# Peptides against a protein of PDB entry 2V3S: the designs that were tried, part 23

Target 1, 95 residues: chain A of PDB entry 2V3S
Amino acid sequence: PISLVLRLRNSKKELNDIRFEFTPGRDTAEGVSQELISAGLVDGRDLVIVAANLQKIVEEPQSNRSVTFKLASGVEGSDIPDDGKLIGFAQLSIS

## One batch from the design tools (peptide; made by RFdiffusion4, then SolubleMPNN)

Design b2_p13_1_s4 (from b2_p13_1, 4 letters changed)
Fold by OpenDDE base, seed 5:
Structure b2_p13_1_s4 (fold): chain B 95 residues (1-95), chain A 13 residues (1-13)
Amino acid sequence: as target 1 above (95 residues)
Amino acid sequence: SSVTSGGKTFEIS
């Protein structure tokens, strides 16, 4: 399996690392993203962007070691998006 | 901490 880390800020704006495994042929980017949402770890509005980037990283884990992407949930938030600080952004990376 | 959804486990730190 592929060991992944999803780094994003929680409801308290604290940066957290969420570790999970992805097994090609058993897991799907869409399915795992849905479970992240069901677990309350990802905002439902971010399904599309999380799934897209999860798919990207699992397709070529050695090439795509890290991907940072803008969250839909962060666009109209009180804080100005900042990819460096992961404000309104999240990051997926290979462990 | 950890949370499981649909048989998928996520570890939070």
Scores: peptide ipSAE 0.830, ipTM 0.967, DockQ to the pose 0.952
Fold by OpenDDE base, seed 3:
Structure b2_p13_1_s4 (fold): chain B 95 residues (1-95), chain A 13 residues (1-13)
Amino acid sequence: as target 1 above (95 residues)
Amino acid sequence: SSVTSGGKTFEIS
């Protein structure tokens, strides 16, 4: 399995690391993204962008060691999005 | 802490 870390800010705007495994042929990017949402760890509005970037990293994990992407849920907030601070952005990386 | 959904476990730190 592929060991992954999803880094994003929680409801208190604190950075958290969410660690999980992805097994090719058993798991799908769409399915795991849905479970992240069901677990309350990702906003439902971010299904599409999380699934797309999870697919990108698991299809070529040796080349795509880290991906940072803009969250749909962060666009309408009062804070200005910032990829360096992961404000309105999340990051997926290989553990 | 950890949370499980649909048989998938997520560890939070």
Scores: peptide ipSAE 0.830, ipTM 0.967, DockQ to the pose 0.927
Fold by OpenDDE base, seed 4:
Structure b2_p13_1_s4 (fold): chain B 95 residues (1-95), chain A 13 residues (1-13)
Amino acid sequence: as target 1 above (95 residues)
Amino acid sequence: SSVTSGGKTFEIS
């Protein structure tokens, strides 16, 4: 399996690392993203962007070691989005 | 901590 880390801020605006495994042929980017949402770790509005970037990493994990992407849930938040601080952004990387 | 959803486990730190 592929060991991944999703770095993003929780509801308290604290930066967390969420570690999980992805098994090609058993897991799907869409399915795992749905479970992240069901677990309360990702906002439901971010399903599409999380799934897209998860797919990007797992299809070529040796080349796509890290991806940072804008969250739909962060666009209209009180804080100005900032990819460097992961405000309104999340990062997926190979563990 | 960890949380499991649909058989998938997520470790949070």
Scores: peptide ipSAE 0.831, ipTM 0.967, DockQ to the pose 0.952
Fold by OpenDDE base, seed 2:
Structure b2_p13_1_s4 (fold): chain B 95 residues (1-95), chain A 13 residues (1-13)
Amino acid sequence: as target 1 above (95 residues)
Amino acid sequence: SSVTSGGKTFEIS
């Protein structure tokens, strides 16, 4: 399996690393993204962007070691999005 | 901490 880390600010605006495995042929990017949402770790509005970037990283994990992407949920937030601080952004990386 | 959803486990730190 592919070991991944999703770096994302929690409800207290604290950065957390969420570690999980992705098994090609068993898991799907959308399925795992849905479980992240069900677990309360990702906002439901971010399903599409998380799934897209998860697919990107797992399709070529040797080339796509890290991807940083803008969250739909971050646009409506009070804080100004900032990719460097991962405010309104999340990062997926190969562990 | 750890959370499991739909058989998928997520470890949070």
Scores: peptide ipSAE 0.830, ipTM 0.967, DockQ to the pose 0.943

Design b2_p13_2_s1 (from b2_p13_2, 7 letters changed)
Fold by OpenDDE base, seed 2:
Structure b2_p13_2_s1 (fold): chain B 95 residues (1-95), chain A 13 residues (1-13)
Amino acid sequence: as target 1 above (95 residues)
Amino acid sequence: SAKVLDFVRPPRP
């Protein structure tokens, strides 16, 4: 399996590194994204963008070591989005 | 620094 880290801020704005595994051929990007949502780790509004970027990283993990993307849940928040601080952004990376 | 969390995925159907 591929060992991944999803870095994003929780509801208290604290940065978390969520480690999880993905097995190509058995898992789907959308399925695993739904699991993260069901666990309360990802906002449901971010299903599409998380799944898209998870797919990107798992299809060529040696080439796509890290991807940073804007969250739909962050665009209307009180904080100004900032990819460097991962405010309104999340990052997926190979562990 | 980031808080590390291990997400153990639910069993497959």
Scores: peptide ipSAE 0.751, ipTM 0.941, DockQ to the pose 0.837
Fold by OpenDDE base, seed 4:
Structure b2_p13_2_s1 (fold): chain B 95 residues (1-95), chain A 13 residues (1-13)
Amino acid sequence: as target 1 above (95 residues)
Amino acid sequence: SAKVLDFVRPPRP
């Protein structure tokens, strides 16, 4: 399996590194993204963007070591989105 | 700094 880290801020705006595994051929990007949502770790509005970037990183894990992407849930928040601080952004990386 | 969390995925159907 591929060991991944999803870095994003929780409801208290605290940065978290969520470690999880992905098995090519058994798992799907959308399925695992839904599991993260069901666990309360990802906002449901971010299903599409998380799944798309998860698919990208697991297709070529040796080449795509890290991807940073804008969250739909962060667009209308009170805080200004910032990819450097991961405000309204999340990051997937290979562990 | 980031807090590390381990997500144990649910069993597959």
Scores: peptide ipSAE 0.751, ipTM 0.941, DockQ to the pose 0.830
Fold by OpenDDE base, seed 1:
Structure b2_p13_2_s1 (fold): chain B 95 residues (1-95), chain A 13 residues (1-13)
Amino acid sequence: as target 1 above (95 residues)
Amino acid sequence: SAKVLDFVRPPRP
């Protein structure tokens, strides 16, 4: 399986590195994203963007070692989105 | 620094 890290801030705005595995041919990007949401680790509003970027990284893990993307849940937050600080952004990377 | 969490995925059906 592919070892991945999803870096994003929790409800307390603390940065977390969520490690998980993805098995090509058995898992789907949308399915795993739904699991993350069900576990309370990802906001449900972010299903589409997380799944899209998860798909991107697992389709070519050797080339796409890291992807940073804007969260739908972060757009209307009190903090201004910032990809460098991962405010309103998340990052997927190959472990 | 980031807190590291291991997400144990639910069993496949």
Scores: peptide ipSAE 0.752, ipTM 0.941, DockQ to the pose 0.851
Fold by OpenDDE base, seed 3:
Structure b2_p13_2_s1 (fold): chain B 95 residues (1-95), chain A 13 residues (1-13)
Amino acid sequence: as target 1 above (95 residues)
Amino acid sequence: SAKVLDFVRPPRP
């Protein structure tokens, strides 16, 4: 399996590194993204963007070592989105 | 620094 880290801020704006595994040929990007949402770790509005970037990183993990993407849940928030501080952004990386 | 969490995925059917 591929060992991944999803870095994003929780509801208290604290940065978390969520470690999880993905098995190509058995798992799907959308399925695993739905599991993260069901666990309360990802906002449901971010299903599409998380699944798209998870697919990108697992299809070529040796070349796509890290991807940073804008969250739909962060666009209308009070804080100004910032990819460097991961405000309104999340990051997926190979462990 | 970031807090590390291990997400144990639900069992497969």
Scores: peptide ipSAE 0.750, ipTM 0.941, DockQ to the pose 0.866

Design b2_p13_2_s2 (from b2_p13_2, 8 letters changed)
Fold by OpenDDE base, seed 3:
Structure b2_p13_2_s2 (fold): chain B 95 residues (1-95), chain A 13 residues (1-13)
Amino acid sequence: as target 1 above (95 residues)
Amino acid sequence: SASVLDAVFPPRP
C-alpha cells in the first residue's frame, strides 16, 4: 500500500497531519475521500478536490511526491486563502 | 474495500 499524509488546518485553524493508506486496485480516490469526510477529518464540500488530487498522487507516487490544492470550504470566510500557510489549502504527500 | 485511517498527528518540524 501507499502511505500518505494529508496536512490541513482543523476547526481551530491548527495544522494537523492525517496519515492513511491507499491500496491501488482495491481503493478508489473517491472512496478514500468519502471515508476522510465520514471521519470528520475533511469538509464534505471538499470531496471533489480531495479526490482529484488523491488520484493524481497515487497514479504516479514517485513523480508526484506532494500536491497542494485549494479547498472549496476555504473560499468563503474571513481568512484569505494562502497556499504557503495552508489557509484554505491542503497538502497531500507521500510519507 | 475500506481504507484504514491511521491517526491524526501534529505537524513535524
Scores: peptide ipSAE 0.093, ipTM 0.752, DockQ to the pose 0.122
Fold by OpenDDE base, seed 4:
Structure b2_p13_2_s2 (fold): chain B 95 residues (1-95), chain A 13 residues (1-13)
Amino acid sequence: as target 1 above (95 residues)
Amino acid sequence: SASVLDAVFPPRP
């Protein structure tokens, strides 16, 4: 399995690393993203963007070691999005 | 699947 880390701010705006595994042929990017949402770790509005970037990284994990992407949930918030501070952004990386 | 989720940590440097 591919060992991944999702770096994302929680509801208290604290950065956390969410560690999870992805097994090609068994798991799907959308399915795993749904589980992250069901666990309360990802906002439901971010399903599409998380799944898309998860798919990108698991396609070629040796080449795509890290991806940072803008969250849909961050656009409507009061805080100004900032990729450097991961405000309104999340980061997926290979563990 | 929930089985693919592991743990939450403070971010590594």
Scores: peptide ipSAE 0.052, ipTM 0.723, DockQ to the pose 0.127
Fold by OpenDDE base, seed 2:
Structure b2_p13_2_s2 (fold): chain B 95 residues (1-95), chain A 13 residues (1-13)
Amino acid sequence: as target 1 above (95 residues)
Amino acid sequence: SASVLDAVFPPRP
């Protein structure tokens, strides 16, 4: 399995690393993303962007060691999105 | 479930 980390701010705006595994041929990017949402770790509005970037990183883990992407949930929040601080952005990386 | 969620940790340096 591929060991991944999703770095994301929680509801208290605290950065957390969420570790999870992805097994090619068994897991799907959308399925894993849905589980993250069901666990309350990802906003449901971010399903598409999380799944897309998860797919990107797992299809070529050696080439795509890290991906940072804008969250839909962060666009209309009170804080201005900032990829450097991961405000309104999240990061997926190979563990 | 599709995958196993591990845990939430403080970010590594």
Scores: peptide ipSAE 0.073, ipTM 0.748, DockQ to the pose 0.124
Fold by OpenDDE base, seed 5:
Structure b2_p13_2_s2 (fold): chain B 95 residues (1-95), chain A 13 residues (1-13)
Amino acid sequence: as target 1 above (95 residues)
Amino acid sequence: SASVLDAVFPPRP
């Protein structure tokens, strides 16, 4: 399986890493993303963007070691989005 | 699919 880390800020604006595995041929990007949402780790509004970027990283893990993407949920927040600080952004990486 | 989540951690250095 592919070992992944999702880095994003929690409700207290603290960075957290969510470690999980992805098994090609068994798991789907959308399915895993839905699990992250069900666990309360990802906002439901971010299903599409998380799934898209998860698919991107798992289909070519050697070339896509890390992907940073804008969260739909972050646009509605009061904080100015910043990919460097992961404000309104999340990051997936191969661990 | 069953949960593939492992754990939640503070950021690694």
Scores: peptide ipSAE 0.062, ipTM 0.727, DockQ to the pose 0.125

Design b2_p13_2_s3 (from b2_p13_2, 6 letters changed)
Fold by OpenDDE base, seed 4:
Parts: C-alpha cells; structure tokens; sequence
Structure b2_p13_2_s3 (fold): chain B 95 residues (1-95), chain A 13 residues (1-13)
C-alpha cells in the first residue's frame, strides 16, 4: 500500500497531518475521500477536489511526491486563502 | 507544527 499524509487545518484552524494508506487496484480515490469525510476529517464540500488530487498522486507516487490544492470549503470563509499557510488549502504527500 | 492523526480506515464490505 501507499502511505499518504493529508495536511489541513481543523475547525479550530490547527494544522493536522492525517496519515492513511491507499492500495492501488482495491481502493478508489473517491471511495477513500468519502471515508475521510465520513470520519469528519474532510469537509463534504471538498469531495471532488480531494478525490481528484488523490487520484493524481496515487497514479505516479514516485513522481508526484506532493500536491497542494484549494479547498471549496475555504472559499467563503472569513479567512483569506493562503497556500503557504494552508488556509483554505490542503496538501497531500507521500510519506 | 502539525498534530499527527493516524486514520485507520473502516473495513471493506
């Protein structure tokens, strides 16, 4: 399996590294993304963007070591989105 | 710094 880390801020704006595994051929990007949502770790509005980037990284984990992407849930928040601080952004990487 | 969370995925159906 591929060991991944999803870095994003929780409801208290605290940075968290969520470690999880992905098995090619058994798992799907959308399925695992839904599991993260069901666990309360990802906002449901971010299903599409998380799944898209998860698919990208697991296709070629040796080449795509890290991807940073804008969250739909962060667009209408009170804080200004910032990819450097991961405000309204998340980062997915190979551990 | 970031807090580490180990997410144990649910069993597959």
Amino acid sequence: as target 1 above (95 residues)
Amino acid sequence: SAKVIDFVRPPRP
Scores: peptide ipSAE 0.771, ipTM 0.942, DockQ to the pose 0.827
Fold by OpenDDE base, seed 2:
Structure b2_p13_2_s3 (fold): chain B 95 residues (1-95), chain A 13 residues (1-13)
Amino acid sequence: as target 1 above (95 residues)
Amino acid sequence: SAKVIDFVRPPRP
C-alpha cells in the first residue's frame, strides 16, 4: 500500500497530519475520501477536490510526491486563503 | 508543528 499524509487545519485552525494507506487496485480515490469525511477528518464539501488530488498522487506516487490544493470549505471562511500556511488549502504527500 | 493522526480505515465490505 501507499502511505500518505493529508495535512490540513481542523475547526480550531490547528494543523493536523492525517496518515492513512491507499492500495491501488483495491481502493478508489473517491471511496477513501468518503471514509475521511465519514470520520470527520475532511469537510464533506471537499469531496471532489480531495478525491481529484488523491487520484493524482496515487496514479504516479513517485512523480507526484506532494500536491497542494484549495478547499471548497475554505473559500467562504473568515480567514483569507493562503497555500503557504494551509489556510483554505490542504496538502497531500507521500509518507 | 502538526499533530499526527493515524487514520485506521474501516474494514472493507
Scores: peptide ipSAE 0.771, ipTM 0.943, DockQ to the pose 0.833
Fold by OpenDDE base, seed 5:
Structure b2_p13_2_s3 (fold): chain B 95 residues (1-95), chain A 13 residues (1-13)
Amino acid sequence: as target 1 above (95 residues)
Amino acid sequence: SAKVIDFVRPPRP
């Protein structure tokens, strides 16, 4: 299995590293993303972007060690999106 | 500093 970390801010704007595993051939990017949403760890509006980037990182984990992407849920917020501070952005990386 | 959360995935069917 591939060990991954999803770094993003929670409702209190606190930075969290969500560690989880992905098994190629058994898991799908969309399926795991839905699990994260069901657990309340990812906003449902971010299904598409999380799944897309999860697929990107697991298809070639040695080449795609880290990906940072804009969250759909972050656009409507009062805070200005910032990829460096992960405001309105999340980061997936290989553990 | 980030807080670490270990996500326990649901069991597979």
Scores: peptide ipSAE 0.772, ipTM 0.942, DockQ to the pose 0.871
Fold by OpenDDE base, seed 3:
Structure b2_p13_2_s3 (fold): chain B 95 residues (1-95), chain A 13 residues (1-13)
Amino acid sequence: as target 1 above (95 residues)
Amino acid sequence: SAKVIDFVRPPRP
């Protein structure tokens, strides 16, 4: 399996590294993204963008070591989005 | 620094 880390801020704006595994040929990007949402770790509005970037990183994990993407849940928030500080952004990386 | 969370995925059907 591929060992991944999803870095994003929780509701208290605290940075978390969520470690999880993905098995190509058995798992799907959308399925695993739905599991993260069901666990309360990802906002449901971010299903599409998380699944798209998870698919990108697992299809070529040796070349796509890290991807940073804008969250739908962060667009209308009070804080100004910032990819460097991961405000309104999340990062997926190979462990 | 970031807090580490180990997400144990639900069992497969």
Scores: peptide ipSAE 0.771, ipTM 0.942, DockQ to the pose 0.859

Design b2_p13_2_s4 (from b2_p13_2, 8 letters changed)
Fold by OpenDDE base, seed 3:
Structure b2_p13_2_s4 (fold): chain B 95 residues (1-95), chain A 13 residues (1-13)
Amino acid sequence: as target 1 above (95 residues)
Amino acid sequence: SASVQDAVFPPRP
């Protein structure tokens, strides 16, 4: 399996690293993303963007070692989005 | 300094 880390801020605006595995041929990007949402780790509004970037990283994990992407849930928040600080952004990386 | 919470999904024993 591919070992991944999803880094994003929790409700207290603290950085969280969620480690999980992805097995090609068994798991799907959308399925895993839905599980993350069901667990309360990802906002439901971010299903599309998380799934898209998860698919991107798992299809070529050696080439796509890390991806940082804008969250739909962060656009209308009180804080200005910032990819460096992961405000309104999340990061997926190969562990 | 900033702290990062670490967790495994799904939770394992």
Scores: peptide ipSAE 0.266, ipTM 0.803, DockQ to the pose 0.268
Fold by OpenDDE base, seed 4:
Structure b2_p13_2_s4 (fold): chain B 95 residues (1-95), chain A 13 residues (1-13)
Amino acid sequence: as target 1 above (95 residues)
Amino acid sequence: SASVQDAVFPPRP
């Protein structure tokens, strides 16, 4: 399995590193993303973007060691999005 | 300074 870390801010704006595994051939990017949403770790509005970037990193983990992407849930918030501070952005990386 | 909290997403059945 591929060991991954999803870094993003929770509802209290605190940075969280969420560690999880992805098994190619068994798991799907959309399926795992849905699980993260069901667990309350990802906003439901971010299904598409999380799944897309999860797919990108797992299809070639040796080359795609880290990806940072804009969250749909962040654009309508009061805080200005900032990829450096992961405000309105999340980061996926290989553990 | 920034603080990071760690969490482990449990394995699926």
Scores: peptide ipSAE 0.268, ipTM 0.807, DockQ to the pose 0.362
Fold by OpenDDE base, seed 5:
Structure b2_p13_2_s4 (fold): chain B 95 residues (1-95), chain A 13 residues (1-13)
Amino acid sequence: as target 1 above (95 residues)
Amino acid sequence: SASVQDAVFPPRP
């Protein structure tokens, strides 16, 4: 399986690394993303963007070691989005 | 730099 880390800010605005595995041929990007949402680790509004970027990284894990993407849930938030600080953004990376 | 919390997503059935 591919070992991944999803880095995003929790409800306390603290950076959180969520480690999980993805098994090609068994798992789907959307399925794993839905599980992360069900576990309360990802906002439901971010299903599409998380799944898209998860698909991207697992397709070519050697080329796409890290991807940073804008969260839909962060757009309407009080904080100004910032990809460098992962405010309104999340990051997927190969561990 | 800011500290990072660590979490592990549990294995699926």
Scores: peptide ipSAE 0.267, ipTM 0.809, DockQ to the pose 0.392
Fold by OpenDDE base, seed 1:
Structure b2_p13_2_s4 (fold): chain B 95 residues (1-95), chain A 13 residues (1-13)
Amino acid sequence: as target 1 above (95 residues)
Amino acid sequence: SASVQDAVFPPRP
């Protein structure tokens, strides 16, 4: 399995590193993303972007060691999005 | 640097 870390800010704006495994051929990007949403770890509005980037990283984990992407849930927030601070952005990386 | 909360999903012992 591929060991991944999803870094994003929680509801208290604290950085969280969520470690999880992805097994190609068993797991799907959308399925895992839905589980993260169901667990309250990802905003439901971010299903598409999380799944897309999860798919990107797992299809070539050796070359896509890290991907940072803009969250749909962050664009309307009071805080200005900032990829460096992961405000309105999340990051997926190979553990 | 700011602290990061670490978690494993799904939770494991």
Scores: peptide ipSAE 0.261, ipTM 0.802, DockQ to the pose 0.283

Design b2_p13_3_s1 (from b2_p13_3, 5 letters changed)
Fold by OpenDDE base, seed 4:
Parts: C-alpha cells; structure tokens; sequence
Structure b2_p13_3_s1 (fold): chain B 95 residues (1-95), chain A 13 residues (1-13)
C-alpha cells in the first residue's frame, strides 16, 4: 500500500498530520475521502477536492510527492485562505 | 500526528 499524510487544520485551527494507507486497485480516491469525512477528519464539503487530489497523488506517487489544494470549507470562513500557512488549504504527501 | 485506521474509521495519536 501507499503511505500518505494529509496535513490539515482541525476545527480549532490546529495543524495535524493524518497518516493513512491507500491500496491501488482495491481502494478508490472517493471512497477513502468519504472514510476521512466519516471519521470527522475532513469536512464533507471538501469531498470533491480531496478525492481529486488524492487521485492525483496515488496515480503517480513517485512523481507527485506532494500536492497542496484549496478547501471549499475554507473559502467562506473568517480567515483569509493562505497556502503557505495551510489556512483554507490542505496538503497530501507521500510518507 | 494522527494514525487513521480505515478498518474502524477511528484515529489515534
């Protein structure tokens, strides 16, 4: 399996690294993203963007070592999105 | 760091 880290701020705006595995041919990007949402680790509004970027990183993990993307849940928040601080952004990377 | 267990849909530090 592919070992991944999702770097994401929680509801308290604290940055967390979430480690999980992905097995190509068995798992789907959308399915795993739904699991992350079910566990309360990802906002449901971010299903599409998380799944899209998870798909991107797992299709060529040797080339796509890290991807940073804008969250739908962060757009309408009080804080201005900032990719450098991962405010309204998340990052997926290969462990 | 949190470790997400996809079998149980839980996580631990």
Amino acid sequence: as target 1 above (95 residues)
Amino acid sequence: TLIFDRETLTYTE
Scores: peptide ipSAE 0.821, ipTM 0.965, DockQ to the pose 0.891
Fold by OpenDDE base, seed 3:
Structure b2_p13_3_s1 (fold): chain B 95 residues (1-95), chain A 13 residues (1-13)
Amino acid sequence: as target 1 above (95 residues)
Amino acid sequence: TLIFDRETLTYTE
């Protein structure tokens, strides 16, 4: 399986690394994204963007070592989105 | 760092 890390801020705006595995041919990007949402680790509004970027990183893990993307849940937040600080953004990377 | 267990849909620190 592919070992991944999802880096994003929690409800207290603290940065967390979430480690999980993905097995090509058995798992789907949308399915795993739904599991992360069910566990309360990802906002339900971010299903589409998380699934799209998870698909991107697992299709070529040797080339796509890290992807950073804007969260739908962060657009209407009080803080200005910032990809460098991962405010309104999340990052997926190969462990 | 949190470890996500996809079988139980839980995580541990």
Scores: peptide ipSAE 0.821, ipTM 0.965, DockQ to the pose 0.895
Fold by OpenDDE base, seed 5:
Structure b2_p13_3_s1 (fold): chain B 95 residues (1-95), chain A 13 residues (1-13)
Amino acid sequence: as target 1 above (95 residues)
Amino acid sequence: TLIFDRETLTYTE
């Protein structure tokens, strides 16, 4: 399996690294993204963007070591989105 | 760091 880390801020605006595994051929990007949402780790509004970027990283993990993407849930927040600080952004990376 | 258990849909630190 591919070992991944999803880095994003929790409700307290603290960065967390969420480790999980993905098995190509068994798992789907959308399915795993839905599991993350079900666990309360990802906002439901971010299903599409998380799934798209998860698909990107698992299709070529050797080349796509890290992807940073804008969260739909972060657009309406009070803080200005910032990819460097992962404000309104999340990051997926190969562990 | 949180470890996500996909079987139980829970996580631990």
Scores: peptide ipSAE 0.821, ipTM 0.965, DockQ to the pose 0.924
Fold by OpenDDE base, seed 2:
Structure b2_p13_3_s1 (fold): chain B 95 residues (1-95), chain A 13 residues (1-13)
Amino acid sequence: as target 1 above (95 residues)
Amino acid sequence: TLIFDRETLTYTE
């Protein structure tokens, strides 16, 4: 399996690393994204963008070691989105 | 760091 880290801020705006595994041929990007949402680790509004970027990283893990993307849930927040600080952004990387 | 257990849909710190 591919060992991944999803880095994003929690409800307290604290940055967390979430480690999980993805097995090509068994798992789907959308399915795993839905699991993260079910566990309360990802906002439901971010299903599409998380799934898209998870698919991107697992399809070419040797080339896509890290991907940073804008969260839909971060757009309506009071804080201005900032990819460098991962405010309104999240990052997926190969562990 | 949180470890996400996909079998149980839970995580540990």
Scores: peptide ipSAE 0.821, ipTM 0.965, DockQ to the pose 0.918

Design b2_p13_3_s2 (from b2_p13_3, 5 letters changed)
Fold by OpenDDE base, seed 1:
Structure b2_p13_3_s2 (fold): chain B 95 residues (1-95), chain A 13 residues (1-13)
Amino acid sequence: as target 1 above (95 residues)
Amino acid sequence: TLIFDRETLSYSE
């Protein structure tokens, strides 16, 4: 399996690294994204974006070591989105 | 760091 880290801020704006595994051919990007949402780790509004970027990183993990992407849930937040600070952005990386 | 267990859909530090 591929060991991944999803880095994003929680509801308290604290940065967390969430480690999980993905097995190509068994798992789907959308399915795993839905699991993260079900666990309360990802906002449901971010299903599409997380799934798209998870798919990108797992299809070529040697080339796509890290991807940073804008969250739909962060657009209307109080803080201005900032990819460097991961405000309104999340990052997926190979562990 | 949180470890996400996909079997239980839970996480732990």
Scores: peptide ipSAE 0.817, ipTM 0.964, DockQ to the pose 0.920
Fold by OpenDDE base, seed 4:
Structure b2_p13_3_s2 (fold): chain B 95 residues (1-95), chain A 13 residues (1-13)
Amino acid sequence: as target 1 above (95 residues)
Amino acid sequence: TLIFDRETLSYSE
């Protein structure tokens, strides 16, 4: 399996690294994203963008070692989105 | 760092 880290801020604006595994041919990007949402780790509004970027990283993990993407849930927040600080952004990387 | 258990849909440090 592929070992991944999802880095994103929780409801307290604290940066967390979430480690999980993905097995190509058994798992789907959308399915795993739904699991993260069910566990309360990802906002439901971010299903599409998380799944798209998870698919990107698992299809070519040697080339796509890290991807950073804008969250739908962060657009209407009080803080200005910032990819460098992962405000309104999340990052997936190969661990 | 949190470790996500996909079988139980739970996580722990």
Scores: peptide ipSAE 0.817, ipTM 0.964, DockQ to the pose 0.916
Fold by OpenDDE base, seed 2:
Structure b2_p13_3_s2 (fold): chain B 95 residues (1-95), chain A 13 residues (1-13)
Amino acid sequence: as target 1 above (95 residues)
Amino acid sequence: TLIFDRETLSYSE
C-alpha cells in the first residue's frame, strides 16, 4: 500500500497530519475521500477536490510526492486562503 | 499526527 499524509487544518484551525494508506487496485480515490469525510476529517464540500488530488498522487507517486490544493470549504471562510499556511488549502504527500 | 483507521473510520494520535 501507499502511505500518505493529508495535512490540513481542523475546526479549531490547528494544522494536523492525517496518515492513511491507499492500495491501488483495491481502493478508489473517491472511496477513500468519502471515508475521510465520514470520519469528520474532511469537509463534505471538499469531496471532489480531495478525490481528484488523491487520484493524482496515487497514479504517479514517484513523481507526485506532494500536491497542494484549494479547498471548496475554504472559499467562503473569513480567513484569506493561503497555500503557504494551508489556510483554505490542504496538502497530500507520500510518507 | 493522526493515524486514520479506514476499517473503523476512526483516528488516533
Scores: peptide ipSAE 0.817, ipTM 0.964, DockQ to the pose 0.922
Fold by OpenDDE base, seed 3:
Structure b2_p13_3_s2 (fold): chain B 95 residues (1-95), chain A 13 residues (1-13)
Amino acid sequence: as target 1 above (95 residues)
Amino acid sequence: TLIFDRETLSYSE
């Protein structure tokens, strides 16, 4: 399996690293993204963008070591999105 | 760091 880390801010705006595994041929990017949502770790509005970027990183994990992407849930928040600070953005990386 | 257990849909530190 591929060991991954999802870095994003929680409801208190604190950065968390969430470790999980992905097995190509058994798991799907959308399925794992739905599991993260079910656990309350990802906002349901971010299903599409998380799944798309999870697919990107697992299809070529040797070349795509890290991907940073804009969250739909962060667009209309009070804080201005900032990819460097992961405000309104999340990051997936190979552990 | 949180460890996400996909079998139980839970996480732990």
Scores: peptide ipSAE 0.817, ipTM 0.964, DockQ to the pose 0.919

